# Peptides against a protein of PDB entry 1EMU, part 41

Target 1, 132 residues: chain A of PDB entry 1EMU
Amino acid sequence: PPYLKWAESLHSLLDDQDGISLFRTFLKQEGCADLLDFWFACTGFRKLEPCDSNEEKRLKLARAIYRKYILDNNGIVSRQTKPATKSFIKGCIMKQLIDPAMFDQAQTEIQATMEENTYPSFLKSDIYLEYT

## One batch from the design tools (peptide; aimed at target 1 K60 I65)

Design b2_p28_2_s4 (made by RFdiffusion4, then SolubleMPNN; from b2_p28_2, 12 letters changed)
Fold by OpenDDE base, seed 1:
Structure b2_p28_2_s4 (fold): chain B 132 residues (1-132), chain A 28 residues (1-28)
Amino acid sequence: as target 1 above (132 residues)
Amino acid sequence: SAALEQESERVIEKLLEEEEEREKEEEE
């Protein structure tokens, strides 16, 4: 069953609608759902290839991600990303150099946070165990 | 996967909507 694959890797969990739903529910209870949303935002952002027609959209999206997750010092994403990483992102925004990979390092750090903390906890949670 | 892509798109759209609302508020 899919739930067994979810225990094999975080990637498998995030590739499944039910997995995402259950994990999000768990993260909300833990007050850290922003980790997941940021991760998905970065994934979606990277898929937007630069072109003249979507330059404004990409810039707006980059700013949105930055303002919501990076600039918010009280947010869990900001607390779980390194200062150098946040500084780099800020620099990209200020210079309007919006490379598709500009959030990659931040996404990696947030993914590591989930891998080390929330994901293992999820697999031990009543939400997941009752689903199995 | 389709689920991952759809969720990414959903999150992005929500962020863009929030950004648009912020811009409107700043113009007032």
Scores: peptide ipSAE 0.719, ipTM 0.930, DockQ to the pose 0.878
OpenDDE base, seeds 2, 3, 4, 5: peptide ipSAE 0.718, 0.718, 0.719, 0.718; ipTM 0.930, 0.931, 0.931, 0.931; seed 2 fails the geometry check

Design b2_p28_3 (made by RFdiffusion4)
Pose (drawn by RFdiffusion4):
Structure b2_p28_3 (pose): chain A 132 residues (1-132), chain P 28 residues (1-28)
Amino acid sequence: as target 1 above (132 residues)
Amino acid sequence: SATDKEAERVADKLLEEFNALPEDEQHL
């Protein structure tokens, strides 16, 4: 059963659209869906190839991710990401040197944040328990 | 995979929202 696999690893949960939908509903109700949206945005950004034809799209996307999740140090993703990590990301944006992996470290920190609090809470939530 | 499709969907949505901003606000 897919719902049982979700309890075995966060990666299993995020590899199933039903799991993602349920988990995001839980996060939305807890006021922190940005954690999951950011996690997927980093993955989406990274998979874009660094060729000339994608240069403009990638710069706009890197800025968008930075503006929404990294810029103001008050949003949940910004609060859960380290200062040096955000400093590096800002440098990449301003120098326009955006490697596909530039958000990797921030993604890892956000991933650990979900594994540490919201993911376990989700597995004990009414939403999950009802679904199962 | 579901992860890949979800990541592409979220990245496209963020890019569309960013491109809807006034040109001055798209520059940092």

Design b2_p28_3_s1 (made by RFdiffusion4, then SolubleMPNN; from b2_p28_3, 8 letters changed)
Fold by OpenDDE base, seed 5:
Structure b2_p28_3_s1 (fold): chain B 132 residues (1-132), chain A 28 residues (1-28)
Amino acid sequence: as target 1 above (132 residues)
Amino acid sequence: SALDAESERVAEKLLAEFEALPEEEQEL
């Protein structure tokens, strides 16, 4: 069943509607749902093709991600990303150099945080165990 | 896929919230 695949791969968990819902519920209880939303926002951003029709939308979305998750020093995403990574993103925003991969390093660092902490905890949580 | 759908949903929601801000706050 799908719940067994969720225990074998974070990617499998995040590619399942029920998995996403349960994991988000868990993260909200832990006060760190922003980790997941940032991860999905980065994926959504990278999927936007850099063309004339998407230029304004891509710039605004990049600014939105930066403002919401990177600029807020008290946010969990900011606390779990390296200063050099945040500085690079800031530079891209200020220079309006909006490469599709500009959030890749930050997304990798946040994914590592989830892999090392919240994802294992989720698999031991009542939410997950009651589902199985 | 569920992953793609959620990525689009989150991105669009975030963009909408950003565009609802005053123009000055969108300039950063």
Scores: peptide ipSAE 0.798, ipTM 0.968, DockQ to the pose 0.928
OpenDDE base, seeds 1, 2, 3, 4: peptide ipSAE 0.798, 0.797, 0.797, 0.798; ipTM 0.967, 0.967, 0.967, 0.967

Design b2_p28_3_s2 (made by RFdiffusion4, then SolubleMPNN; from b2_p28_3, 9 letters changed)
Fold by OpenDDE base, seed 1:
Structure b2_p28_3_s2 (fold): chain B 132 residues (1-132), chain A 28 residues (1-28)
Amino acid sequence: as target 1 above (132 residues)
Amino acid sequence: SALDEESERVAEELLEEFLSLPEEEQEL
């Protein structure tokens, strides 16, 4: 069953709608749902290929991600990303150099945070265990 | 995939939230 795959990798968990739902519920209880939403936002952003038709959309989305998750120093995403990473993102925003990979390092750091902390905890949670 | 679809959904909702802000706030 899918829940067994969820225990094998975070990617498998995040590639299942039920897995996403349960994990988000867990993260909300832990006060760190922004980790997941940031991760998905970065993935969504990277999928937008640069072109004339979506230039404004990409810029706005990049700014949105920055404002929501990076600029907020009290947010968990900001606390779990390195200063150099946040500085790089800020630089891209200020220079309007919106490369599809501009959030990759931040996403990697947030993924590591989930892999090391929230994901293992989720697999030990009542939410996951009751689902199994 | 579910991952791709959720990524798209989250990005779109974030964008809409951002676009609802005053223009001066969107300029950061």
Scores: peptide ipSAE 0.804, ipTM 0.969, DockQ to the pose 0.925
OpenDDE base, seeds 2, 3, 4, 5: peptide ipSAE 0.804, 0.803, 0.804, 0.804; ipTM 0.969, 0.969, 0.969, 0.969

Design b2_p28_3_s3 (made by RFdiffusion4, then SolubleMPNN; from b2_p28_3, 9 letters changed)
Fold by OpenDDE base, seed 1:
Structure b2_p28_3_s3 (fold): chain B 132 residues (1-132), chain A 28 residues (1-28)
Amino acid sequence: as target 1 above (132 residues)
Amino acid sequence: SALDRESERVAEELLKEFEALPEEEQEL
């Protein structure tokens, strides 16, 4: 069953709608749902192909990600991303150099945070265990 | 995939939330 795959990799968990739902519920209880939303936002952003029709949308989305997750020093995402990473993102925003990969390092760091902390905890949670 | 769909959904919702902000806040 899918829940067994979820225990094998975070990617498998996040590629399943039920897995996403359960994991988000867990993260909300832990006060760190922003980790997941940031991760998905970065993925969504990277998927937007740079072109004339997407220029404004990409810029706004980049600014949105920056404002909500990076600029907020009290946020879990900001606390779990390195200063150099945040500075790079800020630089891209200020220079309006909106490369599809501009959030990759931040996403990697947040993914590592989930891999090392929240994901293992989720697999030990009542939410997951009751689902199995 | 579910991952792709969720990524798109989250990005779109974030964008809508951002666009609902005053213009001066969107300029950062």
Scores: peptide ipSAE 0.800, ipTM 0.968, DockQ to the pose 0.925
OpenDDE base, seeds 2, 3, 4, 5: peptide ipSAE 0.799, 0.799, 0.799, 0.800; ipTM 0.968, 0.968, 0.968, 0.968; seed 3 fails the geometry check

Design b2_p28_3_s4 (made by RFdiffusion4, then SolubleMPNN; from b2_p28_3, 9 letters changed)
Fold by OpenDDE base, seed 5:
Structure b2_p28_3_s4 (fold): chain B 132 residues (1-132), chain A 28 residues (1-28)
Amino acid sequence: as target 1 above (132 residues)
Amino acid sequence: SALDKESERVAEELLKEFESLPEEEQEL
């Protein structure tokens, strides 16, 4: 069943609607749902291919990600990303150099945080165990 | 895929939230 695949990899969990829902509920209870939303936002941003028709949308989305998750020094995403990574993102925003991969390093760091902490805890949680 | 759909949804929701701000704040 799908719940067994969720225990095999974080990617399998995040590629299942029920898995996403349960994991988000768990993260909200832990006060760190922003980790997951940032991860999905970065993926969504990277999927927007640079072209004349979506340049404004890409710039706004990049600014939105920066403002909500990177600029807030008290946020969980900001606390779990390296200063050099945040500085690089800020530089891209200020220079309006909006490369599709500009959030890749930050996304990698947040993914590592989830895989090392919240994802293992989720697999031990009442939410997951009661689902199985 | 579910991952792609959720990525798109989250990005769109974030963009809407951002665009609800005054234009001055959108310039950072």
Scores: peptide ipSAE 0.798, ipTM 0.967, DockQ to the pose 0.922
OpenDDE base, seeds 1, 2, 3, 4: peptide ipSAE 0.797, 0.797, 0.797, 0.796; ipTM 0.967, 0.967, 0.967, 0.967; seed 4 fails the geometry check

Design b2_p28_4 (made by RFdiffusion4)
Pose (drawn by RFdiffusion4):
Structure b2_p28_4 (pose): chain A 132 residues (1-132), chain P 28 residues (1-28)
Amino acid sequence: as target 1 above (132 residues)
Amino acid sequence: TETEEELEETRANPVTPENVTERLLEEE
């Protein structure tokens, strides 16, 4: 059963659309869906190849991710990401040196944040328990 | 219920790397 696999690892949960949908509904109700959206945005950004044809799209996307999740140090993703990590990201944006992996460290920190609090809470939530 | 409506909304707008990035690009 897919719902049982979701309890075994966060990666199993985020590899199933039903799991993602349920988990995002939980996060939305807890006021922190940005954690998941950012996690997927980093993955999406990284898979774009660093070729000339993608340069403009990548820069716009890197800026968008930075402006929504990294810029104001008040949003939940910004609050859960380290200062040096955000400093590096800002440097990449300003220098326009955007490596595909530039958000990897921030993604890891956000991933640990979900594994540490919201993911366990989700597995004990009414939404999950009802679904199962 | 409200939770069911929110779930259907989330299902109608799948959260994937593709969709999240495209939505961020549209907002820009």

Design b2_p28_4_s1 (made by RFdiffusion4, then SolubleMPNN; from b2_p28_4, 11 letters changed)
Fold by OpenDDE base, seed 1:
Structure b2_p28_4_s1 (fold): chain B 132 residues (1-132), chain A 28 residues (1-28)
Amino acid sequence: as target 1 above (132 residues)
Amino acid sequence: SEVEKLLEEVKKNPLTPESVIEKLLEEE
């Protein structure tokens, strides 16, 4: 069953809607659902190809991601991203240089946070264990 | 089960790259 694959890798968990739902529920209980939301935001942002029709949308989205997750010093994402990474993102926003990969490093750092902490905890959680 | 109920409720609003982006843009 899929839940066995979820225990093998975070990637497998995040490729499954049921896995995502359970994991996010767990994260929400832990007060860190923003980790996952941000991760998906970065993925979504990167998927938007730069073009004339998307220019304004991409800029607006980049700003939204920055303001919601990076600029918020009280947020878990901000606390789990390195200052240099946040500064880079800020620079991109200020310069309006909106490269599809501008959030890649931040996403990597947040992914590492999940891999090292919340993902293992999820596999030991009542939510996951009851599902299995 | 409780987990199944939670799952069903959460699945009403699935988290995807696209859905998160849409929500972020709507909040602006």
Scores: peptide ipSAE 0.631, ipTM 0.903, DockQ to the pose 0.692
OpenDDE base, seeds 2, 3, 4, 5: peptide ipSAE 0.629, 0.629, 0.628, 0.630; ipTM 0.901, 0.899, 0.900, 0.902

Design b2_p28_4_s2 (made by RFdiffusion4, then SolubleMPNN; from b2_p28_4, 12 letters changed)
Fold by OpenDDE base, seed 1:
Structure b2_p28_4_s2 (fold): chain B 132 residues (1-132), chain A 28 residues (1-28)
Amino acid sequence: as target 1 above (132 residues)
Amino acid sequence: SEVDKLLEEVKKNPLTPESVIEKLLEEE
């Protein structure tokens, strides 16, 4: 069953809607659902190919991601991203150089945070164990 | 079960790269 794959890798968990639902619920209980939301935001952003029709949308989205997750010093995403990474993102926003990969490093850092902390905890959580 | 109920509730608004983007843009 899929839940066995979830225990094998975070990637498998995040590739399954049921897994995502349970994991996000767990994260919300832990007060860190923003980790997952940000991760998905980065993925979604990267999928938007640069073109004339998407220019305004991509810039607006980049700004939104920056303001919501990076600029918020009280947010868990901000706390779990390195200053240099945040500075790079800020620079991209200020220069309006919106490369599809501009959030990649931040996403990697947040993914590492989940891999090292919340994902293992999730596999020990009541919500996951009850599902199995 | 409790988990089943949670799943059903969350599935009403699935978390996807696209859905997060849409929500972010709507909040602006």
Scores: peptide ipSAE 0.628, ipTM 0.898, DockQ to the pose 0.684
OpenDDE base, seeds 2, 3, 4, 5: peptide ipSAE 0.627, 0.627, 0.626, 0.627; ipTM 0.896, 0.894, 0.895, 0.897

Design b2_p28_4_s3 (made by RFdiffusion4, then SolubleMPNN; from b2_p28_4, 8 letters changed)
Fold by OpenDDE base, seed 1:
Structure b2_p28_4_s3 (fold): chain B 132 residues (1-132), chain A 28 residues (1-28)
Amino acid sequence: as target 1 above (132 residues)
Amino acid sequence: SEVEKLLEEVRANPLTPESVIERLLEEE
């Protein structure tokens, strides 16, 4: 069953809608659902191909991601990203240099946070154990 | 079960890269 794959890797968990649902619910209980939302935001952003028709949308989205997750000092994402990473993102926003990969380092750091902390905890959670 | 209810709830509004992007853009 899929839940066995979820225990093998975070990647497998995040490739399954049910896995995502349960994991996000767990994260909400832990007050850190933004980790997952940000992770998906970065993926979504990177998928937007730079072109004339997407220019304004990509800039707006980059600003939105920055303001919601990076600039918010009370946010879990901000607390779990390196100052240099946040500064880089800020620089991109200020310069309006919106490269598809501009959030990659931040996404990597947030992914590492999940891998090291919330993901293992999820596998020990009542939510996951009840599902198994 | 509680898990089943939670699944049904989120299945109606799945979290995807695209859905998050759309939400973020709508909030601006």
Scores: peptide ipSAE 0.621, ipTM 0.893, DockQ to the pose 0.709
OpenDDE base, seeds 2, 3, 4, 5: peptide ipSAE 0.619, 0.620, 0.619, 0.619; ipTM 0.889, 0.889, 0.889, 0.891

Design b2_p28_4_s4 (made by RFdiffusion4, then SolubleMPNN; from b2_p28_4, 13 letters changed)
Fold by OpenDDE base, seed 4:
Structure b2_p28_4_s4 (fold): chain B 132 residues (1-132), chain A 28 residues (1-28)
Amino acid sequence: as target 1 above (132 residues)
Amino acid sequence: SEVDKLLAEVKANPLTPESVIEKLLAEE
């Protein structure tokens, strides 16, 4: 069953809408749903190929991601990203150099945080165990 | 229960790269 695959890798969990739903619910209970939201935001942003028609949209989105997750010093994403990574993102925003990969390092760091902490905890949670 | 409520909320609003992007843009 799918829940067994979820225990094999975070990738498998995030490929399943039921898995995502349960995991996000768990993260919200832990006060760290922003980790997953940011991860998906980065993926969504990277998928937007630069062109004249979406330049304004991409800039607006980059600013939104930056203000919501990176600039918020009280946020878990900010706390789990390295200063150099946040500085790089800030630089991109200020210079309006909006490369599709500008959030890649931050996404990698947040993914590592989930892999090392929240994902293992989820597999031990009542939410997951009751589902199995 | 609160857990059921949270599950229902996520089910009603599936989390995808696209949905998160649209939500962020709508909040601006």
Scores: peptide ipSAE 0.615, ipTM 0.889, DockQ to the pose 0.949
OpenDDE base, seeds 1, 2, 3, 5: peptide ipSAE 0.612, 0.614, 0.615, 0.613; ipTM 0.887, 0.888, 0.888, 0.888

Design b2_p28_5 (made by RFdiffusion4)
Pose (drawn by RFdiffusion4):
Structure b2_p28_5 (pose): chain A 132 residues (1-132), chain P 28 residues (1-28)
Amino acid sequence: as target 1 above (132 residues)
Amino acid sequence: EEEEELEEEEKLLEENIQDEIDKIKESE
């Protein structure tokens, strides 16, 4: 059963659209869906190849992710990401040196944040328990 | 002009996020 696999690892949960939808609904109700959206945005950004044809799209995307999740140090993702990590990201944006992996460290920190609090809470939530 | 550019970047971000979920849906 897919719902049982979701309890075994966060990666199993985020590899199933039903799992993602249910988990995002939980996060939305807890006021922190940005954690998941950012996690997927980093993955999406990284899979774009660093070729000339993608340069403009990648710069705009890197700036968008930075503006929404990294810039103001008040949003949940910004609050859960380390200062040095955000400093590096800002540098990449300003220098326009955006490597595909530039958000990897921030993604790891957000991933650990979900594994540490919201993911366990989701597995004990009414939404999950009802679904199962 | 600045506001239009910001809207285009926000739309691109939402499409990028959705594309990763659509890939998971297609793989199933």

Design b2_p28_5_s1 (made by RFdiffusion4, then SolubleMPNN; from b2_p28_5, 11 letters changed)
Fold by OpenDDE base, seed 5:
Order: structure tokens, then sequence, then C-alpha cells
Structure b2_p28_5_s1 (fold): chain B 132 residues (1-132), chain A 28 residues (1-28)
């Protein structure tokens, strides 16, 4: 069953609607929902191909992600990303150099945070165990 | 103004995340 696959890898959990829903509920209780939202935002952003018609939209999206998750020093995403990574993102925004991969390093670092902390805790949570 | 711009960015971000989730839902 899917819940067993969720315990085998975070990738399996994040590729399942029910898994995502339960994990997000858990993260909200822990005050860490921004980790998941940021991860999905980065995934969505990378899928947007640069072209003349969406240049302004992509810039606005990049600014939105930066302002909400990176610039907020009190946010968990900001606390779990390296200063050099945040500085790189800031530089891209300031220079308006919006490459589809500009958030890849930050996404990797947040994914590592989930792998090491919130994901294992989720598998021990009442939310997950009651589902199984 | 700046407040309206920030609201627009927030809406774009919400739509972006939802699109990813919708794609996952459609694959199931």
Amino acid sequence: as target 1 above (132 residues)
Amino acid sequence: DEEEEEKEEEELLEKLIQEVLDEIKEKE
C-alpha cells in the first residue's frame, strides 16, 4: 500500500496526494509547513520555460518566493538555508537574472532538512500511525 | 502600490503551488 512506500522514501511521499496532505497537516502542527510549500514552489518554478511572454510573470514569482521564504529571517526556510545560497538568490533577483534553476540549491537544502528532521518525525507521528 | 504588488505576488505563488499539486493529482 502507498503508506508503506511513504516510509521508504520522501520522494514517494511527495508524489502522492494523500501523503502530501497528511505530511502538510503534520508540518503545520510543528510550525514547519513552509518547508513543504517552498519545496513545491521551487518545483513549479523550475518547470516554467523562459520566454518573452512570461518574463514578467517569472520575475514576480521569483520575487514572491524570495520575499516570503528567503527574506524572512524568522522563517524556518531562511533558518535552514545557507547564507551563500540566500545571497545567490538575492543576487539573481536584484540583477533580474531569473534562471529556472536559481532555487535548486535552496530546494536541495530544504529537502535535506526534511529528510533529517521532519520526515522521520512524521513517520513516528500519530497522524501517520493512525493512517496505517 | 507596493501593497497591491505584494498581494499579486502572493496570488501568483499560490497558483504555482496549486498547479504542481494538481499535476500530482491528475497522475493518480
Scores: peptide ipSAE 0.688, ipTM 0.925, DockQ to the pose 0.878
OpenDDE base, seeds 1, 2, 3, 4: peptide ipSAE 0.683, 0.687, 0.687, 0.683; ipTM 0.925, 0.926, 0.925, 0.925

Design b2_p28_5_s2 (made by RFdiffusion4, then SolubleMPNN; from b2_p28_5, 12 letters changed)
Fold by OpenDDE base, seed 3:
Structure b2_p28_5_s2 (fold): chain B 132 residues (1-132), chain A 28 residues (1-28)
Amino acid sequence: as target 1 above (132 residues)
Amino acid sequence: DEEKEEKEEEELLEELIQEVLEEIKEKE
């Protein structure tokens, strides 16, 4: 069953609607749902193909992601991303150099945070265990 | 206006995330 695959890799969990729902519920209880939301935001952003018609939208989205997750000093995403990474993102926005991959390093760092902490905790949580 | 801008950015992010989730849903 899918829940067994969720225990094998975070990737499997994040590629399953039910897995995502349960994991997000868990993260909300832990006060760190922003980790997952940021991860999905980065994924969605990277998929946007740059073109003349969506330049403004991409810039707005980049700023939105930056302001909500990176610039928020009280946020878990900000606390779990390296200063150099945050500085790079800020630079991209200030220079309006909005490359689809501009959040890749930050996403990698947040993914590592989940892999090392919240994901293992989720697999030990009542939410996951009761589902199985 | 700052509150309005924040709300708009929140909506943009929500839409972006929902698009990703919908793609995952459609693959299942």
Scores: peptide ipSAE 0.668, ipTM 0.922, DockQ to the pose 0.728
OpenDDE base, seeds 1, 2, 4, 5: peptide ipSAE 0.660, 0.667, 0.660, 0.666; ipTM 0.920, 0.922, 0.920, 0.921

Design b2_p28_5_s3 (made by RFdiffusion4, then SolubleMPNN; from b2_p28_5, 14 letters changed)
Fold by OpenDDE base, seed 5:
Structure b2_p28_5_s3 (fold): chain B 132 residues (1-132), chain A 28 residues (1-28)
Amino acid sequence: as target 1 above (132 residues)
Amino acid sequence: SSSKEEEEEEKLLEELIESVLKEIEEKE
C-alpha cells in the first residue's frame, strides 16, 4: 500500500496527495508547515520557464517567496536556511535576476531539514501510525 | 498598498503551490 512507500522515502510521500495531506497536518501541529509549503513553492517556481509574457509574474512570485519564508526571521524556513543562501536570494531579488534555479539551494536545505527531523518524526507520529 | 501587495503575493503563492499539487494528482 502507498503508506509503506511513504516510509521508504520522502520523495514517495511528497508524490502522493494523501501523503502530502497527512504530512502537512503533522507539520502544522509541529508549527512548521512552512517547510512543506516552501518546498512546493520552490518546485513550482523552478518549473516556470522565463519568457517575455511571464517576467512580471515570476518577479512577483520570487518576491513573494522571499518575503514570506526567507525574510521572516522568526519563521522556520529562515531558521533552517543558511545565511549565505538567504543573502544570495536577497541579491537576486534586488538585482531582479530571477533565474528559475534561484531557490534551489534553499530548497535543498529545507529538504535536508525535513529528511533529518520532521519526516522521521512523522513516521513515528500518531497521525501516520493510525493511518496505517 | 502594502496590504494589497501582500494579498496578491499570498494568492500567487497559493496558485503556484496548487499547480504543483495538481500535477501530482494528474500523475497519480
Scores: peptide ipSAE 0.636, ipTM 0.910, DockQ to the pose 0.758
OpenDDE base, seeds 1, 2, 3, 4: peptide ipSAE 0.630, 0.632, 0.635, 0.630; ipTM 0.908, 0.909, 0.911, 0.908

Design b2_p28_5_s4 (made by RFdiffusion4, then SolubleMPNN; from b2_p28_5, 12 letters changed)
Fold by OpenDDE base, seed 2:
Structure b2_p28_5_s4 (fold): chain B 132 residues (1-132), chain A 28 residues (1-28)
Amino acid sequence: as target 1 above (132 residues)
Amino acid sequence: SMKEEEEEEEKLLEELIESVIKEIEEKE
């Protein structure tokens, strides 16, 4: 069953809508749902192909991601991203150089945080264990 | 206004995240 694959890798968990739902519920209880939301935001942003018709939307989205997750010093995402990474993102926003890959490093760092902390905890949680 | 901008940004983010998850759903 799919829940066994979720225990094998975070990738499998994040590639399953049911797994995502349970994991997000767990993260909300832990006060760190922003980790997952940011990860998906980065994925979605990278998929947007730069073009004239998309320029304004992409800039707004980049600013939104920056303001919600990076700029908030009290946020879990901000606390789990390196200063140099946050500085790079800020630079892109200020210069309005919005490359599809501008959040890749931050996403990698947040993914590592989930791999090392919240994902293992999820597999030991009542939410996951009761589902199995 | 600043408030309107923040609300728009929040909505854009929500739509972006939902679109990614929806694509996962469609591929399953």
Scores: peptide ipSAE 0.643, ipTM 0.901, DockQ to the pose 0.791
OpenDDE base, seeds 1, 3, 4, 5: peptide ipSAE 0.640, 0.642, 0.640, 0.642; ipTM 0.899, 0.902, 0.901, 0.900; seed 5 fails the geometry check

Design b2_p28_6 (made by RFdiffusion4)
Pose (drawn by RFdiffusion4):
Structure b2_p28_6 (pose): chain A 132 residues (1-132), chain P 28 residues (1-28)
Amino acid sequence: as target 1 above (132 residues)
Amino acid sequence: STTATDTEAERVVEELLEEEEEYEEEME
């Protein structure tokens, strides 16, 4: 059963659309869906190849991720990411040196944040328990 | 094997690109 696999690892949960949808609903109700959206945004950004034809799109996308999740140090993703990590990201944006992996460290920190609090809470939530 | 993850990531990046475009238009 897919719902049982979700309890075995966060990666199993985020590899199933039903799992993602249920988990995002839980996060939305807890006021922190940005954690999951950012996690997927980093993955999406990284899979874009660093070729000339993608340069403009990648810069715009890197700025968009930075503006929404990294810039103001008040949003949940910004609050859960380290200062040095955000500093490096800002440097990449300003220098326009955006490597595909530039958000990797921030993604890892957000991933650990979900594994530490919201992911376990989700597995004990009414939403999950009802679904199962 | 990661179809759900890749499709979800693509959806989120498209949404962020639309929000950045709207922001750039407002700034202009």

Design b2_p28_6_s1 (made by RFdiffusion4, then SolubleMPNN; from b2_p28_6, 16 letters changed)
Fold by OpenDDE base, seed 1:
Structure b2_p28_6_s1 (fold): chain B 132 residues (1-132), chain A 28 residues (1-28)
Amino acid sequence: as target 1 above (132 residues)
Amino acid sequence: SSEARDKTSEEIIEKLLKEYEEEEEKEK
């Protein structure tokens, strides 16, 4: 069953709607749902190909991600991303150089945080264990 | 399958954009 695959790979967990839902519920209880939301925001952002028709949308989205997750110094995403990474993102925003990959490093760092902490904890949680 | 991932990503993006635009409007 899918839940067994979730225990073998965070990737498989995040490719499953039920897995995402359960994991997000767990993260909300832990006060760190922003980790997952940011991760998905970055994924979605990278999928938007630059063109004249979506330039405004991409800029707004980049600013939205930046303001919500990076600029908030009290937020868990900000605390779990390196200063150099945040500075790079800020630079892109200020210069309006909105490359599809501008959040890749931050996403990698947040993914590592989940891999090392919240994902293992999820697999030991009542939410996951009772589901199995 | 990346369908769930794509769907979730889109939902998150839509919410972020909505919140951003609402904040911009309040700042006017």
Scores: peptide ipSAE 0.722, ipTM 0.942, DockQ to the pose 0.853
OpenDDE base, seeds 2, 3, 4, 5: peptide ipSAE 0.721, 0.720, 0.720, 0.721; ipTM 0.942, 0.942, 0.942, 0.942; seed 3 fails the geometry check

